Peptides against a protein of PDB entry 5JXT. Designs and how they scored, part 246

Target 1, 319 residues: chain A of PDB entry 5JXT
Amino acid sequence: SLLPKKEINVYIGMSEMQVKWYQKILEKDIDAVNGAGGKRESKTRLLNIVMQLRKCCNHPYLFEGAEPGPPYTTDEHLIYNAGKMVVLDKLLKRIQKQGSRVLIFSQMSRLLDILEDYCVFRGYKYCRIDGSTAHEDRIAAIDEYNKPGSDKFIFLLTTRAGGLGINLTTADIVILYDSDWNPQADLQAMDRAHRIGQTKQVVVYRFVTDNAIEEKVLERAAQKLRLDQLVIQQGRAQVAAKAAANKDELLSMIQHGAEKVFQTKGAFGTMAEKGSQLDDDDIDAILQAGETRTKELNARYEKLGIDDLQKFTSESAYE

## One batch from the design tools (peptide; made by RFdiffusion4, then SolubleMPNN)

Design b2_p27_5_s2 (from b2_p27_5, 12 letters changed)
Fold by OpenDDE base, seed 4:
Structure b2_p27_5_s2 (fold): chain B 319 residues (1-319), chain A 27 residues (1-27)
Amino acid sequence: as target 1 above (319 residues)
Amino acid sequence: MVRGPFAAEDTSAEDEALMEEMLEALK
C-alpha cells in the first residue's frame, strides 16, 4: 500500500552573500519597491524584481560578477554562499546514510548547473533532465536512475521536465529546491516518487528562504491549492478564475522581509550562527521548526472558506 | 566546473519564460 507522503517546509536563512545581493536588487529598483511609481509602475517591472529575488534565494551565482574568480573553480564557496546549499549539503549526507535516493527539483536550469558542479565536487553520482533534454536522453537518464542496483544517488530535474508523467518510485526523498507559483506543478513533481510502485515513506522537503519573497510565494501557492480543493469539492469551478495577482499583491510580496533584510549586517538565522558549520543537531532543529511551521501554515488555510480565500489581502493571513 | 562563469545572457531566456509561467499561474 502507498503510504501518505510527508511534506515539510524547510525554512532556511540567507547567507551573508545572499543578503548583500538581496539588498542590491531591492536598492536598484527602490522606487518600485516603495510603490513610488504608483499606477504607472508596470506589472512587468514588479515581476522582474520578483524573479531576481527568487534567483537570489536560490543562489547568488545566478548573477553576473557574483561568483569569485577568475579562475572560476568549484570549491566550498559554492556551498557556504547559499543557505539552501548549506542545508542541502548536510541533508544529502543524512539521506545517503539512510540508504535513501533523492529527486531534486528546481524551476531554474542554471541552478541545476550549479547542482551538477556540487554533485561532482562532493562525488555524488547523479542523473539530470531539464526542458532542453531530448526525449531519448530523458528516457536513458530515467532508465539509468531506475535500474536495479543503480549507483545514481541524485536525480536533478526541472519541475516542468519532471511533470511529464515519468515514474521515479526508486527515489523516496523529494527536495523542492524552489517552489512553483502553481502548486499543481510541485504536486506533479512529488507524484514522480509518490506513485504506485513506491515501497518507502516518501518525504518531501520544500526549501523556503526565510524572511524573503519565497515565503509569500509559498503562502500564495498554499492559498491557491486550498481554493482549488474547495472549488472541486463544492462544484463551483467558475469562481476560481478571478484571482490574478494584482500589482499591489506583487508589491506586498516584494516588500515582505525587505526592512529586516536592510537592517541585517550578515547572514540570517542559523546561517548567522553557524554558517557552513551546521551539524546534525542543527539540521534536526531546522527540520523540527519547519515541521511546526508547516502544520501552522496548513492549519491557517484549512480554516478558511472559499470567500475568505478569494479576499487574499496580506492582512487576512494574520487574522 | 561543468558550467562556465555566469553572464546575464545565460538566464535571460529562462527568466522570461519563468515570468510568463508566473503570469499564467497568477491568472
Scores: peptide ipSAE 0.447, ipTM 0.914, DockQ to the pose 0.371
Fold by OpenDDE base, seed 2:
Structure b2_p27_5_s2 (fold): chain B 319 residues (1-319), chain A 27 residues (1-27)
Amino acid sequence: as target 1 above (319 residues)
Amino acid sequence: MVRGPFAAEDTSAEDEALMEEMLEALK
């Protein structure tokens, strides 16, 4: 029988470089971030800010002029300048030692380019597919990864490309490097490994930048998923809450953690204390804290009815 | 480098596509 998947949110502090870039993004549009634009602020402008903040949470080298160079060289700076890369680098060593194989999903193909350079730098053998990958090349990559005795450790995928019904049950670990706004897209990505033919316990690690926009993306995705489940269970198809994120919700999401980011000198959390020098105990502590916060998050939304979830603005989650 | 000598490639086209997907997920 297929074992239930384990999902753990991994809450990761920003590197010093990410904090600096996150501040710059907020400062560039400070009037919009402060809500000074009022009714004149476009939803598109707020969405652009959200996209830039999400890029920053993934890697600062997604911005022009962020990467040290020329010459542009892959080195340890590719890792220590992004909190998610520091945790990924330690986690992949454990995953490899245990004889597991891993799917890494992102929304951003340009992040996969960074992850390819990382894989080459660490000597990890990998496959890649994204939305631009030709059908034949996609089949070839899947077959190369799934072949008996494959030396490919990592599969890099965009979440959208991974959603296309492919079977990757030869992997038992899934890393969601970032999250989709649609929780069903992430579930579809997980189901590439968590499917008939899987023989191992599937573990999903969802990376979430702590004290940043990604916490609010996660909360919204969890809310939507719970609402979808309740609608299916109750047969109330009409109660698909058009929780169209209004401008005020997007603004609240952008403002989340912004004050603390502006006040912070250096990195956040374990990244401030240890930086790239995380040991095995530090990773265990991060995973244990993540498991606890994941249970707390799920328990918060499991207690809510449909009417509560529809009224649930980002403010009421803390009362 | 897989990303080539200019490392910082324009992400604007991907950003736009992801913003459209976000808009769809928010409807």
Scores: peptide ipSAE 0.400, ipTM 0.881, DockQ to the pose 0.356
Fold by OpenDDE base, seed 3:
Structure b2_p27_5_s2 (fold): chain B 319 residues (1-319), chain A 27 residues (1-27)
Amino acid sequence: as target 1 above (319 residues)
Amino acid sequence: MVRGPFAAEDTSAEDEALMEEMLEALK
């Protein structure tokens, strides 16, 4: 029988470089971030801010002039300048030692390019598929990864490309490096490993930048998923009033953690204390804290009815 | 390096697509 998948949100502090770039993004549009534009503020402008903040949460090298150089070389700076890379680097070493194989999903193909440089730098053998990968090359990559005795440890995928009904049950670990706004896309990605033919316990690690926009993206995704479940159970498919994220909701997401980011000198949380020097105990602590917060998040939405889930529970970022 | 240094053009099309997906998910 297929074991239930274990899902853990992994809450990760920003590196010093991420904090600096996150501040820079907010400062560039500070009037919009403070709501000074009022009703005249463009929804598109707020979406652009959200997009840049999400890029920053993934890696600061998704911005022009961020990467150190010339010369431009792949080195330890590729890892220590992004909190998610620091955790990924330690986690992959553990996963490999356990004899597991891993799928890594992202929304951003340019983040996969960074992960390719990382794989080459660490000597990890990998496959890659994104939205631009030709159909024949996708088949070849899947077959190479799934081959009995394959030496391919990592499969890099964009979440949308991974959604195509492929079987990757030769992997038992799934890392969502970032989250889709549609929780069903992430579930479809997980179901590539968590399917008939899987013989191991599937574990899903969802990376979430702590005290940043990604916490609000995750909360909204969890809310939507619970709403979808209740609508299916109650047969009221029409009552999923798509709560159109209003400008105030986008603004609340942008403002989440912004004050603390502006006050921070250096990195956040465990990244400030240890940086790239995380040990196995630090990883265990991060995973345990993540498991606790994941249970709390799920329990919050399990108690809500359809009418409550249609209302965005914006606790104001300033209360 | 598999990739070159980042230029603003490197993610512009993907940024637009992800913003459209966000808009759709938020509708």
Scores: peptide ipSAE 0.446, ipTM 0.914, DockQ to the pose 0.409
Fold by OpenDDE base, seed 1:
Structure b2_p27_5_s2 (fold): chain B 319 residues (1-319), chain A 27 residues (1-27)
Amino acid sequence: as target 1 above (319 residues)
Amino acid sequence: MVRGPFAAEDTSAEDEALMEEMLEALK
């Protein structure tokens, strides 16, 4: 029988470089961030800020002038300048030692480029599929990964490209490096490993930048997922209230953690305490804290009815 | 190994595509 998947949100502090770039993004559009633009602030401008903040949460080297160089070289700086990379680097060593194989999903193909360089730098054998990968090359990559005795440890995928009904049950670990705004896309990604033919306990690690916009993205995704589940269960083809993120919701998401980011000198949380020197005990502590916060997050939305979830704004989560 | 920077001008097209996906997911 297929074991139920275990999902754990892994809350990760920003590196010093990420904090600096996160501040810079907010400062560039500070009037918009403060709501000073009022009704004149375009939804598009707020979405652009959201996208830049999400890029920052993934890796600061997605911004021009963040990467050390020229010359541009792959070295330890690729890891320590992004909190998610620091955690990933330690987690992958553990996963490999356990004899597991891992799918890594991202929304951003440019992040996969960073992850490819990282894989080469660490000597991890990998496959890659993204939106640009030709159909034949996708088949070849899947077959190479799934072959008996494959030496491919990692499969790098964009979430949408990995969602295309493929079977990757030869992996038992899924890392969502970032989250889709549609929780169904992430579920479809997880279901590449969590499918008929899986023989191991599938564990999903969802990376979430702590005290940043990604917490609000996660909350919104959890809300939407619960709403979708309740709509299915209740048979109410109520038009899923197009909880089109209004401008105020986008603004609230952008503002989340912004004050703390501005007050922070250096890195956040475990990144400030240990940075790249995280040990196995630190990883266990991060995972345990993540499991607790994941349960708390789920429990918050499980208590809400359809009407409450439809009215639920990110602000009401703290009331 | 010497390479180009990961940040390139073409990030705008990916950002736009992701924003469209966000807009669709937010509808």
Scores: peptide ipSAE 0.444, ipTM 0.909, DockQ to the pose 0.585

Design b2_p27_5_s3 (from b2_p27_5, 11 letters changed)
Fold by OpenDDE base, seed 2:
Structure b2_p27_5_s3 (fold): chain B 319 residues (1-319), chain A 27 residues (1-27)
Amino acid sequence: as target 1 above (319 residues)
Amino acid sequence: MVREAFAAEDTSEEDEELKKRMLEALK
């Protein structure tokens, strides 16, 4: 029988470089961030800020002029400049030692380019599929990954490309490097490994930049998923999700952690304490804290009814 | 390197698609 998947949110502090870039993004649009534009602030401007903040949470090298160079090199700086890369680097080493194989999903193909260079740098054998991958090349990559005795450790996928019903049950670990706003897209990605034919316990690690926009993306996705589940269970097709994220919700998401980011000198959390020198105990602590926070997050939304989830403003979360 | 030195244009299409998906998910 297929074992239920284990899902763990891995809360990761920003690197010093990420904090600096996150500050710059907020400062560039400080009037919008402070709500000073009021009703005049365009939804488009807020969406642009959210996108830049999400890029920053993934890797600062997603911005022009962020990567040191020329000359551009693939070296340790690719890792230590992004909190997610620091954790990924340690986690992949553990996963490999366990004899597991891993799917890594991102929304951003340019992040997969970074991850590809990282794989080469660490000597990890990998496959890649994104939205631009031709159908034939996609089949070839899947077959190469799934073949008996495949030496391919990592499969790099955009979440969109992974949604296409492919079977990757030869992997037992899923890393969501970032999250989709639609929780169903992430579920579809997990279902590439968590499907009939899987013989191992599937473990999903969802990377979440702590004290940043991604925490609110995760909360919104969890809320939506719970609402969808309740609608299905209650047969209430007409739950008009009237909670189209208004400008105020977007603003609240942008503001989340912004003050602390502005006050922070250097990196956040474990990244400030250990930087790139994370040991196995630090990873265990991050995973344990993540498991606890994941249970708390789930328990919070499990107690909410449809009416509560529909009225849920980010503010009511702290009462 | 697979990653290129990012020009501002390099992510523009993907950013627009991600913003679109965000808007769809927030409906």
Scores: peptide ipSAE 0.408, ipTM 0.869, DockQ to the pose 0.325
Fold by OpenDDE base, seed 3:
Structure b2_p27_5_s3 (fold): chain B 319 residues (1-319), chain A 27 residues (1-27)
Amino acid sequence: as target 1 above (319 residues)
Amino acid sequence: MVREAFAAEDTSEEDEELKKRMLEALK
């Protein structure tokens, strides 16, 4: 029988470089971040800030002029300059030792380019599919990954490409390197491994940059998912239309953790304490903390009714 | 290297698509 998937949010601190770039993004549009633009502030400008902050949470090298060089090299700097890469690097080593195989999903194809260079650097054999991958190449990649005795450890996918109904049950670990705003897209990604033909316990690790925009992305996704579930259960199709993120919601998301980011000199959390020198105990602590926070997040939304879920609970941007 | 030294122009189309999906998901 298919075992229920285990989902764990992995809360990851920013590297020093990510903190610096996160600060720069906020500073560039500080008037918008402070809400000083008022009614004249463009929703498009706020969306641009959100996108830049999400890029920063993934990897600072997604920005022009961020990567040290020339010469540009593939080396340890590719890892230690992004908190998610530091955790990924340790986690993949553990996953490989366990004899597991892993799907890594991202929204950003340019992040997959970084992950390819990382895979080559670590000697991980991989497949890749994104939105630009030709149909024939997609089939070939899937077949190469799924073949008996495949030496391909990692499959790199954009979440959109993963949504196409493919079977990847030869993997038992799913890493969501970043989250979709639509929780259904992430579920569809998980369902590539978590479906008929899976023989192992599927574990999903959702990477979430701690004290940053991604926590609010996750909360919004969890809220939406619960709302969708309740709407399906209660037959109230009309409920979905009211939760359009307004400017104030976008501002609240941008402001989340911003003060602490400005106050931070160096890296955040475990990245400040250990950086790239995370050991197995540090990973276990991160995973355990993540499992606890995941349960708390789910429990918060499970108690809410439709009417409560339709209200944006602005937790104070300053808590 | 698969990653290029990213010019802002190289991510602009993907960024716009992601913003569009964000707006759609937030409706």
Scores: peptide ipSAE 0.394, ipTM 0.855, DockQ to the pose 0.348; fails the geometry check
Fold by OpenDDE base, seed 1:
Structure b2_p27_5_s3 (fold): chain B 319 residues (1-319), chain A 27 residues (1-27)
Amino acid sequence: as target 1 above (319 residues)
Amino acid sequence: MVREAFAAEDTSEEDEELKKRMLEALK
């Protein structure tokens, strides 16, 4: 029988470089971030800020002029300049030692480009597919990954490519490097490994940048997932989540953690204490803390009714 | 390096699609 998947949110502090870039993004549009634009602030401008902040949470090298160079080199700086890469690097080493194989999903194809360079740098054999990958090439990559005795350890995918109904049950670990606002997209990605033919317990690690926009992305996704479940269970097709993210909701998400980011000198959390020198005990602590926070997050939304879930008040989830 | 192909222009379409998906998820 297929074992239930285990999902763990992995809360990761920003690197010093991420903090600096996160500050720069907020400062560039500080009037919008402070709500000083009032009714004139466009929803589009706020969405642009959200996208830049999400890029920063993934990797600062997603910005022009962020990577040191020329010459551009693939070296340890590719890892230590992004909190998610630091955790990924340690986690992949553990996963490989366990004889597991891993799917890594991102929303951003350019992040997959960074991950390819990382895989080459670490000597990890990988496959890649994204939204631009031709159908035939996608089949070939899947077959190469799934073949008996495949030496491919990692499969890099955009979450969109993961949605295409492919079977990757030869992997037992799923890393969501970033989250979709639609939790169904992430579920569809997980279901590439968590499907008929899987022989191992699937473990899903969802990376979440702590004290940043990604926490609000996660909260919104969890809220939506619970709402979708309740709508399905109650047969009420008409619960259109009229939670159209208004400007105030977007603004609240952008403002989340911004004050602490501005006050921070250096990195956040475990990244400030140890940075790239994370050991196996630090990873265990991060995973354990993540498991606890995941349970708390789920328990918060499980108690909410449809009416409460329709009220997107980030505040009401904490009361 | 694969990441050297980062033209700022190449992300614009993906960014717009992600914004669109965000807006759809927030409806």
Scores: peptide ipSAE 0.403, ipTM 0.864, DockQ to the pose 0.305
Fold by OpenDDE base, seed 4:
Structure b2_p27_5_s3 (fold): chain B 319 residues (1-319), chain A 27 residues (1-27)
Amino acid sequence: as target 1 above (319 residues)
Amino acid sequence: MVREAFAAEDTSEEDEELKKRMLEALK
């Protein structure tokens, strides 16, 4: 029988570089961030801010002029300048030692380019599929990864490319490096490993930048998923359509953690305490804290009815 | 290196697609 998947949100502090870039993004549009634009602020402007903040949460090198150079090199700076990379680097070492194999999903193909350079730098054998990968090359990559005795440790995928019904049950670990706004896309990604033919316990690690926009993306996705489940159970399909994120919701998401980011002179959380020098105990602490916060998040939404789930209020998360 | 020195222009199409997906998911 297929074991139920274990899902853990891994809450990760920003690196010092990420904090600096996150501040710059907010400062560039400070009037928009403060809601001072009133009726003149376009939903498009807020969406652009959200997009830049999500890039920052993934890796600061997704911005022009962020990477140190020229010359541009692949070295430890590729890791320590992004909190998610620091945690990923330690987690992958543990996973490999356990004899597990890993799917890594992202929304951003440019992040996969960074992850390829990282894989080469660490000597991890990998496969890649994104939205630009030809159908034949996709089949070849899947077959190479799934081959009995394959030495491919990592499969890098865009969440969209992973959504195409492929079987990757030869992996038992799924890392969602970032989250989709549609929780169903992430579920479909997990289901590449969590499917008939899986012989191991599938574990899903969802990376979430702590004290940033990604916490609100996760909360919104969890809310939507619960609402969708309740709507299916109650047969009230028409009720789900009214929960369109308004301008105020986007603004609230952008503002989340912004004050603390502006007050921060260095890195966040464990990244401030240890930087790139995370040990196994630090990873265990991060995973344990993540498991606790994941249970708390799920418990919050499990108690809510349809009417409560339709009200996305930033305040209802604190009651 | 697989990563290129990212110009803002190099991510523009992906950014627009991700913004589109965001808008679709928020409907």
Scores: peptide ipSAE 0.410, ipTM 0.872, DockQ to the pose 0.299

